# Peptides against a protein of PDB entry 2FGR: the designs that were tried, part 293

Target 1, 331 residues: chain A of PDB entry 2FGR
Amino acid sequence: SSVTLFGIVDTNVAYVNKDAAGDSRYGLGTSGASTSRLGLRGTEDLGGGLKAGFWLEGEIFGDDGNASGFNFKRRSTVSLSGNFGEVRLGRDLVPTSQKLTSYDLFSATGIGPFMGFRNWAAGQGADDNGIRANNLISYYTPNFGGFNAGFGYAFDEKQTIGTADSVGRYIGGYVAYDNGPLSASLGLAQQKTAVGGLATDRDEITLGASYNFGVAKLSGLLQQTKFKRDIGGDIKTNSYMLGASAPVGGVGEVKLQYALYDQKAIDSKAHQITLGYVHNLSKRTALYGNLAFLKNKDASTLGLQAKGVYAGGVQAGESQTGVQVGIRHAF

## One batch from the design tools (peptide; made by RFdiffusion4, then SolubleMPNN)

Design b2_p29_2_s4
Fold by OpenDDE base, seed 5:
Structure b2_p29_2_s4 (fold): chain B 331 residues (1-331), chain A 29 residues (1-29)
Amino acid sequence: as target 1 above (331 residues)
Amino acid sequence: ETVDLDEERRRAAEREEEERRRRREELER
């Protein structure tokens, strides 16, 4: 058996020009280019092409030294893998988020990421953003001539909120084609939750694609999220993303990404545009900078996610500018 | 009633810390 200790420490200086009161926020933030983490992982060869694995990973907050504690909420899995693919048991990224967030050029991290994987409806479930689940069983196929898939089911364990009796149940999966410069995927998921103490289904459909031209990469996402409520009507959001990245001077990468969030329940749109730069000092250490603009229209109150500084909303119809400059170190 | 500005500021700071904690849980990306 092998055991590997691994991690990332990513810490930045961050600024946003508006909070919920209209005031600026600035300070030391975390996870601007990659989520800061500490983990343990290992594998055991069981013979015949079968392997056992474990993975334990938690988030690190370098700004406060994990003052609220440490946990393995990022991933806590045991697995079997072989020619059949991989089966995982335990808390992890759900298959839909694991695959479809790979098209986000900001890797779901910092002020620039695609924000479509969100709790759009004040859902009362722990994971109503559609990113992770407790009590999860996942299966991932091998890659067969480019074709691959992943499936997952999470048990609700009779968790109740108000009149909702199946909170935390997840079912979902993706199909994908990954061959050379091309990647394309379709993901479908349903999660049971509660809104206002009433049973609610969070339905999600996501299409992603990317192409690497060598000199640049293009990437795109199309998503619909729908919180189906028995009372009060559906809360639907259509989210769109288009991004480009290019290598700069052999040691740098520039990224530009646009996203649109069409929030149907409030008939309001938000526009996000982000410019990012990463400078690799080594294979393990990078400097980075992000500049993001978020324009809310009408009743939209979305905020940029400057983790450790400010990640809340703004006033309705207000625009927000965010900056992050930081260091990422991997070990 | 004299609103104790210190108690309102303390409750606002406690709510901001609780919101910061809840936002950290929501931001476990």
Scores: peptide ipSAE 0.047, ipTM 0.489, DockQ to the pose 0.008
Fold by OpenDDE base, seed 1:
Structure b2_p29_2_s4 (fold): chain B 331 residues (1-331), chain A 29 residues (1-29)
Amino acid sequence: as target 1 above (331 residues)
Amino acid sequence: ETVDLDEERRRAAEREEEERRRRREELER
């Protein structure tokens, strides 16, 4: 049996030129290149190719020293694995987010990530961004000649909000092909939630693909989210992403990513473009810089996520520029 | 154009709830 302590400390100086009042914000932020974390994990060999596992992981906020506390909300799983794959019990990334966020060249964090995994409808459920779930059972297949899949179900445990029942129930999964330079995946999910105290289904479909040409990598996402409401019609968002990355001088990586968020319920689009650079000082330590531009149109109020500085909205139709410069250390 | 003050107040409240939710989403990502 082994137990491994692991983590990442990622801290930056961040700036955004607009908040909700139209003022600039700047300061010390967190998680600009990778989410800062502390974790414990281990495995036990049970014989016959069967293994038990555990994983406990929480977020680290290096700017305030976790003043709001520490928890294992990132992952808190026990597992069995073998030739059949892996079964996990406990809070984790839902299978759809675990697979489909892997196509985001900005690691689902900082001012540059794909923001499609979002609560688009003021859903009252804790995990209405479609990223994680409580009370989750997950199953992941082995890789069979490139083909793999993951499935998950989260129990609602009769949780209610207003007149809505079954709040927090998740069902979803993905199918994928991962072989050499190619990755492609299709994910489907449904979550039960509430909007305005009324039952709402959050439906999600996501297609992702990437190809590594050696000299550069291309990555793309196509997503649709629908909050299906009994009253007031569906809140639909179509999200698109295209990104490229390339190694620079053997120790650096440059990244460029574009995203479009077509918010159908308000007939409004937002455009995000991000340039990133990572400089590896070692295998565990890097310097990084991100420059992001977010253009809202019409009624769109999206803001860049400068975690620890400002991640709120902007005024309708306003544009926001963000910068992060930081250090990432892994242990 | 009569700016529906109730619609602006609703949009301001929706923005404040969205900011509280974004601050929560920051902690939950």
Scores: peptide ipSAE 0.063, ipTM 0.500, DockQ to the pose 0.007
Fold by OpenDDE base, seed 3:
Structure b2_p29_2_s4 (fold): chain B 331 residues (1-331), chain A 29 residues (1-29)
Amino acid sequence: as target 1 above (331 residues)
Amino acid sequence: ETVDLDEERRRAAEREEEERRRRREELER
């Protein structure tokens, strides 16, 4: 049996040129290159190729010292694993987000990530971004000649919001092909939630692919999210991402990523472009810089996620520029 | 050896899968 303490402290100076009032925001932010975290994990060999596992992980906020407290909301799982794959019980990334966010070159954090995994409809459920779920059972297959899959079900436990029942129920999964430099995946998910106190299904379809050329990596995402409302029609967003990364001088990585968020319910697009650089001072410590541009069109109000400084929206049709410069330390 | 922890989550899952594969190979041996 082993227990490993692990974590990341990632803290940055961040700037955004516009908030919801049109004013600039700047300060000390968190999680610009990787989400800051503290975790415990371990495994027990049960013999016969069977292992028990646990994973407890919470977010760290280095700017305020976790003023809102600490919890294991990132992951709190027990697992059994073996030749059959892995079964996990507890709060985790849902299988769709776990697999499909792996194509995001900005690691689903900071001002540069793919923002498709979002609550597009003011859903009232706790996890209406499609990233994690409570009461989750997950199964992950082994890799069979490149083919792998993951499935998940989260119990709603009869949670209600307004007239909506089954809130927080998730069902979803992915199929993937991961072989050498190639990765490709299809994810499907449905989550039950509420919008305006009315039952709403959050349907998600995501395609991801990446290819590592050694000298560069290309990555892409195609996503459709629909909040299917019984009244008022569907809130649909089509999200697209294309990114490239390349090693620099054996110690650095440059990243360029573009995303388009076509918000159909408001007939409005947002364009995100992010340039990132990571400089590895060691295997554990890196300096990084991100420069992001978010162009909202028409009624779009999307904001860059400068966590700890400003992660809100902007005025309709406004563009936002964001900068993060920080230190990431892993332990 | 400090490994990129997001990559090490992937690599810990991949190492757990590789350890599962090695254990399968040890059980088949």
Scores: peptide ipSAE 0.000, ipTM 0.338, DockQ to the pose 0.032; fails the geometry check
Fold by OpenDDE base, seed 4:
Structure b2_p29_2_s4 (fold): chain B 331 residues (1-331), chain A 29 residues (1-29)
Amino acid sequence: as target 1 above (331 residues)
Amino acid sequence: ETVDLDEERRRAAEREEEERRRRREELER
């Protein structure tokens, strides 16, 4: 039996040139290269190739010292694992997000990440971004000659919002091929939520692929998110991403990523381009910089996620520039 | 009444930022 304390403290100076009023915001932000976290994890060998596990992980906000409290909302699981794979019980990344966010070269955090995993429809449920779920049971297969899969179900526990029942129910999974330099995945999910107090299904399909050429890595995502409403029609977003990363001088990594968010319900597009650099001072400590440009068209109001500084939207059709410069430390 | 779409968008973004700060919905990433 073992218990490991682990964490990341990632804190930055961040700037965005526009908020919702058109004003600049700047200050100390968090999680620009990796989400800051504190966790406990452990395993027990039960014999016969069976292991029990636990994982408790919460986000750290280094700017305010977790003034809003600390919790294990990132992950709070007990598990059994063996030759059959792994079963997890408790709040976690849903299988679709766990796999498909791995193609994001910005690690699903800071001002550069793929923003497709979003609440596009003012959903009233928890986790309407499709990233995590409460009351989750997950299963992950072993890797069989490159092929692997994950499946999840979250109980709604008869949660209601307005006339919507089954709120918070998740069903989803992925199939993947991971072999050497190649990774490819297909994810499907449905989550039950509410919009305007009415039952709404959040349907998601995501394709991801990456290839590591050694000298560079290419990565891509294709996603459709659809909030199916009984009244008012569907809110559909098609999101596209293409990214490249390359090692620099044995101690650095440069990243470039483009994303397009085609928001069909408002007939409006947003374009995101991000340049990132990570400089490893050690195996545990890095300096980083991110430069992001977000161009909203027409009715689009998307904002860059400068956590701890400004993560809100902008005025319709406005463009936003963001910068983060920070330190990441792992322990 | 011309609903100042800019004021409504500002209030929506401020509420979204405040809700994110309150809920730490960014814990979801």
Scores: peptide ipSAE 0.060, ipTM 0.533, DockQ to the pose 0.008

Design b2_p29_3_s1 (from b2_p29_3, 17 letters changed)
Fold by OpenDDE base, seed 2:
Parts: structure tokens; C-alpha cells; sequence
Structure b2_p29_3_s1 (fold): chain B 331 residues (1-331), chain A 29 residues (1-29)
């Protein structure tokens, strides 16, 4: 058996020009280029091509030293793997988010990421952003000539909120083609939750694709999230993303990403544009800077996710500018 | 064109969303 300790400490100085009151926020934030984490993982060879594995990973908050505590909410899995692929038991990224967030050039972190994986409807479930699930069983296929897939089911364990009795149930999966410079994926998911104490289905469909031209990479996402409510009508959001990245001078990477969030229930759009730069000082250490602009229209109140500084919304129709400058260190 | 591919992808996404809705309707019963 082998056990590996690993982690990332990513800390930044962050600024946003508007909070919910219209005031600026600034300070020391976390996870601007990569999510800060501490993890343990290992494998055991069981013979015959079968392996057992474990993975325990928690988020690190470098700005306050994890004042709220440490846990393994990022991933806490035991697995079996072999020629058949991998089966995982435990809290993890749901298969849809695991695959489809890979097209986000900002790695689903900081002020620049695609924000489509979100709780759009004030869902009362703990994971109504569609990113992770408790009580999850996942299966991932091998890659067969580029084709691969993942499936997952999370038990609700009779969790109730109000009159909703299946909160936390997840079913979903993806199919993908990954071959050389090309990646394309389709993901489908449904999660049971509650809104206003009433049973609600969170349906999600996501299409992602990327192509690496060597000199640059293009990536895109198309997503629809729909919270199906018995009362008040559906809350539907169509999210779009297009991004490009390019290596710079062999030691750097520049990223540009645009996203549009069409929030149908409030007939309001939000536009996000992010410019990022990463400078590698070594294989383990990088400096980075992110500049993001979020324009809310009409009733939209979206805010940039400057974790550790400000991650709330803004006033309806307001624009927000965010900056992060930080250090990422991997160990 | 890239636009055509995006439109096709959007159509496919809509069809698959409809399929997902149908599957969800069937699994939600």
C-alpha cells in the first residue's frame, strides 16, 4: 500500500468594488487560481489488476487558518479500480461536475470561473449547486478509443426539509470523447431538493467542449439548470461560456473567459468577463492575477466569488469588478 | 461554421434536455 500527502496553499489579496450595500471589499482571500486543499490518498494492489484506493481531501483557508475547522468535504472516498474502470463510495464531485468543470479555464475557482454550477433558486439542500453530493456511489469507465463515461447516484437517506422527503438524492452522468487535442462531453443530472420547504427537482444539462491548438486552447460550455417547483413556476437559467488560454514564454499562461447567465425566472442576464495570468516560478509555485468584470442587468444580483473577502451578491442591475493577486504553492 | 456547430450543440443540448426531462419525468414517477 502507498499513502501520499498532498496539497495546495493558494492565498491572494482580493478586491471587489461593490458588495450588497454598494461598498468595496478588500483583504486576504483564498483559492484564486486553485482551491487550497490538504489531502491524503493511497492505493493497494489487490492483485489481478484490481486496486483499492482511498482519497481524503479538505479545503484549506489560509487567511484564517481554517478557523471554522477542517473536514474532508471535498472528497472522502474509498474505491475499487481495474480494467473495468473505477467505483467510488463516499462524498465526491458528482460525475457531471467532475467532467464538465474541466472545461472551465479557471478551474472552477476564484473570481473568474464559470458560475453555472450554482444554486439558482435558493434551494435549501446543502449541495444545490450541483457540484458534490453526500452518500454518493460513482462509476467511471475506462477510456475506450476516446470514449468515456461516468455515472453517479446519491442516496437521500430520507432527509427532509419542510414537506420535501427526498432531499439530497442525486442521479446523473456524462458521456465524453477525449482524444488528443479534442474533448467533448454531455452531462445530465437531477437532484432532489427543497425551495421554500417544498419539494423541488434540480435538473441540469451541460455540454462542454475544448480543443487544444498547441498555441492556444479554446473551451466552451452550454448549460441549462432548472429548478422545478410545484408552486411559483420553474426557475430556469441558461449559462454559456467561451474561453481561450495560451502559454506565454514557456513559464506563463494567459486566460480569457466570457460567460453569460440568462436567468429566465427574473428575465435578467449577467455577463462575466475574466482575464487571468499565471506565472510559474517553479513546478510547484506560481504567481497569479485575475481581473473579472460582472455586469448584472435588470433584476440580476450575481457577485464574483472572492472567497475569503466577499462572495455575496450585489444590488440589482449593478456591475462588479474584482481583482485577485496571489501565490499558489503545491506540495 | 463555429456558429453552426454551436447552434447544433445548442440544439443537441435542447434535445438532450428534453430527453433528460422525459427521463426525469419517468424516474420522478
Amino acid sequence: as target 1 above (331 residues)
Amino acid sequence: SLADRLELAARLARELAALAEELNARFGE
Scores: peptide ipSAE 0.006, ipTM 0.325, DockQ to the pose 0.012
Fold by OpenDDE base, seed 5:
Order: structure tokens, then sequence, then C-alpha cells
Structure b2_p29_3_s1 (fold): chain B 331 residues (1-331), chain A 29 residues (1-29)
């Protein structure tokens, strides 16, 4: 049996030029290049090719020292793995997000990530962004000649909100092809939630692909999210992302990513463009800088996610500029 | 070859897109 303590401390100075009041925000933020975390993990060989595993991981907020406490909400799983793949029990990334966020060059972190995995409809469920779930059972296949898949089911445990039942139920999965420089995936998910106290289905379809040319990597995402409400009609968002990354001078990486969020319910679009640079001082320590521009049109109020400084929206139709400069250290 | 991989990627992308369209149709119904 092995137990490994691991973590990341990522802290930055961040600036956004506009908040909801139109004022600038700046200060010390967290998780600009990678989510800051503390975790424990281990494996036990049970013989016959079977292994048991555990994984406990919580977010670290370096700017305030976890003033609100520490938990294992990032991942708290026990697993069995072998030639059949891996079964996980416990809170984790849902299979769809685990696979499809891998195409985000900013790793779903900081001011540059693809923001499609979002609660677009003021859903009242705890995880209506489609990223994680409580009470989750997941299965991941091995890689068979490039083909792989993951499936998940989360129990609702008869959670109710208003007249909505089955809140928190998740069913979803992906199929993928991962072979050498090529990766492509399709993910499908449905989550039961509530909007305005009424039963709502959060349906999600996501396509992702990437290709590594050695000198550069291209990556893309296509996503549709629908909150299907019994009353009031569907809230639909189509999200698109295209990104490129390239190594620089053997110690650096430059990233450029564009995203479009077509918010159908409000007939409004938002455009995001982010330039990022990472400079590796070592295998464990990096300096980084991110510059992001978010242009909201019409009724769109999206904001960049400068965690620890400002992650709220802006006024309708306003544009936001964000900067993060920080240190990432892994242990 | 790189070309064969790109063609396979394009084919997979088309199949995934078609599947996405079918699923979108099912999600739209």
Amino acid sequence: as target 1 above (331 residues)
Amino acid sequence: SLADRLELAARLARELAALAEELNARFGE
C-alpha cells in the first residue's frame, strides 16, 4: 500500500477592469494556471491484477488560507481497477467533464478557460455547471487501440427543490479516440435540477478534438447545454472553443484560446480571447501570465473567473479585460 | 502517415459530428 501527499499552490496578482458596478478589481488571487489543491491518494495491490485506490482532494485558497475551511469536494473516491478499467465511488468530476475539459488549453482554470461547463439557467442544484457530482459511480474503460469510454451515474437520494424531485441525479458518459497526437471525444449528459422550484433537465452534448503537431497543439470544443424547463421554455447555450499552444525555448509554453458563447435564451453572444504564457523554472515551479478579453454583446453579462479577486458578472453588453501573473508550485 | 491520421481524425470528427447531430435532435425533441 502506498500513500502519497500531493498538491499545488497557485497564487497570482490579478486585475479585472470591470465588475458588476463598472469598477476595477485587483488583488491576490488563486488558481490562475492550475487549481490550488491538497490531496492524498494511494493504491493497494490486491493481487490478480486488481488494485484498490483512494483519492481525497480539496481546493486550497492561498490568498486567505482557506478561511472557509477545507473539504474534499474536488474528489473523494474509492476505486477498483484492473484489466477491466476503473470503477470509482464518490464525489468526482463527472465522466463528461473529466474527458471534455481535457481539450481546454487552460485546464478549466483561471481567466482563460472554456466556460461552457456552466449553470446557464440559475439552476438550483449544487453542481448545475456539469463539472462534478455527489453520490457518483463512474466507470472508465481501458484504452482499446485508441478507443476509450467513461460512464457515470449519480444518485439523487430523493433530493427535492420546490416541486422538483430527483435533484442531483446525473447520467452521462463519453466515447473517445486517443491515439498518438490525435484525441477526439463525444460526451453526453443529463442532470436533474430545478429552476424557480420547478423540475428542469440539464442536457449537455460536447464534442472535443485535439491534435499535437509537435511544434504546436490545436484543440477545439463544441458544446450545447439545454436547461429544459417544464414552464418557461428551454434555456439553450451553444459554446465554441478553438485554441493553440506551442512550446517556447524549451522552458516555456504560449497559449491562445478563443471561445464563443451563444446564449439563445437572451439572444446574446459573448466572445472570449485569452493569451497565456507559462515559464517553467523547474519541473515543479512555474511563472505564468494570462491576458483575457471578454466581449459581451446585448444582454450578456459574463465575467472572467479571476478567482480570489472577482469572478462575478459585468453589466449587460460590457467588455472585461483581465490579467493574472502568478507562481504555480507543485509538490 | 500523418495524412492517414488526419483523414482518420476527419472521419472520426464527421462521425462524432453526425452523432452529435443525432443526439442534438434527440435532445431537441
Scores: peptide ipSAE 0.010, ipTM 0.437, DockQ to the pose 0.012
Fold by OpenDDE base, seed 1:
Structure b2_p29_3_s1 (fold): chain B 331 residues (1-331), chain A 29 residues (1-29)
Amino acid sequence: as target 1 above (331 residues)
Amino acid sequence: SLADRLELAARLARELAALAEELNARFGE
């Protein structure tokens, strides 16, 4: 058996030019290039090609030393794996987010990531962003000539909010083709939640693809998120992303990513464009900089996620500029 | 139905995989 301690400490100086009051915010933020984390993982060979595994991972907030505490909300799984693939029990990324966020060139963190995996409807469930679930059982297939899939089910355990039952129930999965420079995936998910104390289904469909040309990588996402309400109509968002990355001088990487969030319920769009640069000082230490522009139209109030500094919205129709400069260290 | 959506997803995944293979065949030399 082996147990590995691992982690990332990512801390930055961040600036956004507008908050909800129109004022600038700046300070020390976290997780600009990668989510800061501390984890324990291990495997046991059970013989016959069967392995047991565990994974415990929590987020680190380097700016305040985890003042609100430490937990394993990122992942807390036990697993069996073998020729059949892997079965996981416990809180984790849901299969859809695990696969489809892999196309995000900004690693689903900082001011530059694809923000489609979001609670678009003020859902009252804890995981209404569609990223993780409690009480999750997941299965991942092996890769068969490029083809792979993942499926998950999360128990609601009769959780209620208002008149809504089955809150927190998740069912979803993806199918993918990963072969050489090409990756393509389709994900579908449904989560039971509540909006305004009323039962709501969060439906999600996501298409992702990437191609590595060696000199550059292109990546794209197409997503529809729909909070289906019996009363008040559906809250639908169509999200689009296109990104490119390229190695620079053997030690650096430049990233450019554009996203469009078409928020149908408010007939409003938001445009995000982010330029990022990572400079590897070593295999484990990097400097990075991100520059992001978020343009809200009409009633849109989206804000860049400068974690630890400001992650709230802006006034309707306002634009926001964000900068992060930081250090990432992996161990 | 959920089943219909899963079937549609599976079909789209196959179409994307086929497209990906075609792209690999055309651009992977």
Scores: peptide ipSAE 0.006, ipTM 0.328, DockQ to the pose 0.013
Fold by OpenDDE base, seed 4:
Structure b2_p29_3_s1 (fold): chain B 331 residues (1-331), chain A 29 residues (1-29)
Amino acid sequence: as target 1 above (331 residues)
Amino acid sequence: SLADRLELAARLARELAALAEELNARFGE
């Protein structure tokens, strides 16, 4: 058996030029290149190709020393794995987000990531962004000649909000092809939630693909999120992302990513463009910089996610510019 | 039904996989 302590401390200086009042925000933020984390993991060989595993991981907030506490909400799983793949029990990334966020060149964190995995409809469930779930059972296949899949089910445990039952129930999965320079995936998920105390289904479909040309990598996402309400009509968002990354001088990486969020319920679009650079000082330590521009049109109020500084919205139709410069250290 | 959606997803995944294989075959020469 083995136990590994691991983590990332990622802290930055961040700036956004507009908050909800139109004022600038700046300060020390976290998780600009990778989510800061502390974790424990281990495996036990049970013989016959069977392994037991555990994974406990929580987010670190280096700016305030985890003033709100520490938990294992990132992942808290026990697993069995073998030639059949892996079964996980416990809170984790849902299979759809685990796979489809891998196409985000900004690692689903900071001011540059694809923001499609979001609670678009003021859903009242704890995980209505479609990223993680409580009470989750997941299964991941091995990779068979490039083909792989993941499936998950989360129990609602009879959670209710207003008149909505089954809140927190998740069912979803993906199929993927990962072979050499090519990756492609399709994910489907449904989550039960509530909006305004009424039963709502969060349906999600996501297509992702990437290709590594050696000199550069291209990556893309297509997503539709639909909150199906019994009353008031559907809240639908179509999200698109296209990104490119390239190595620079053997020690750096440059990233450019564009995303479009077509918010159908408010007939409003938001455009996000992010330029990022990572400079590796070592295998474990990097400097990074992100520059993001978010243009909201019409009734759109999206804000860049400068965690630890400002992650709220802006006034309708306003644009926001964000900068992060930071250090990432892995151990 | 959920089953219908999963089946549709599986079909789309197969089509995408076939496309990926075709692309790999074309670019692997």
Scores: peptide ipSAE 0.006, ipTM 0.323, DockQ to the pose 0.012

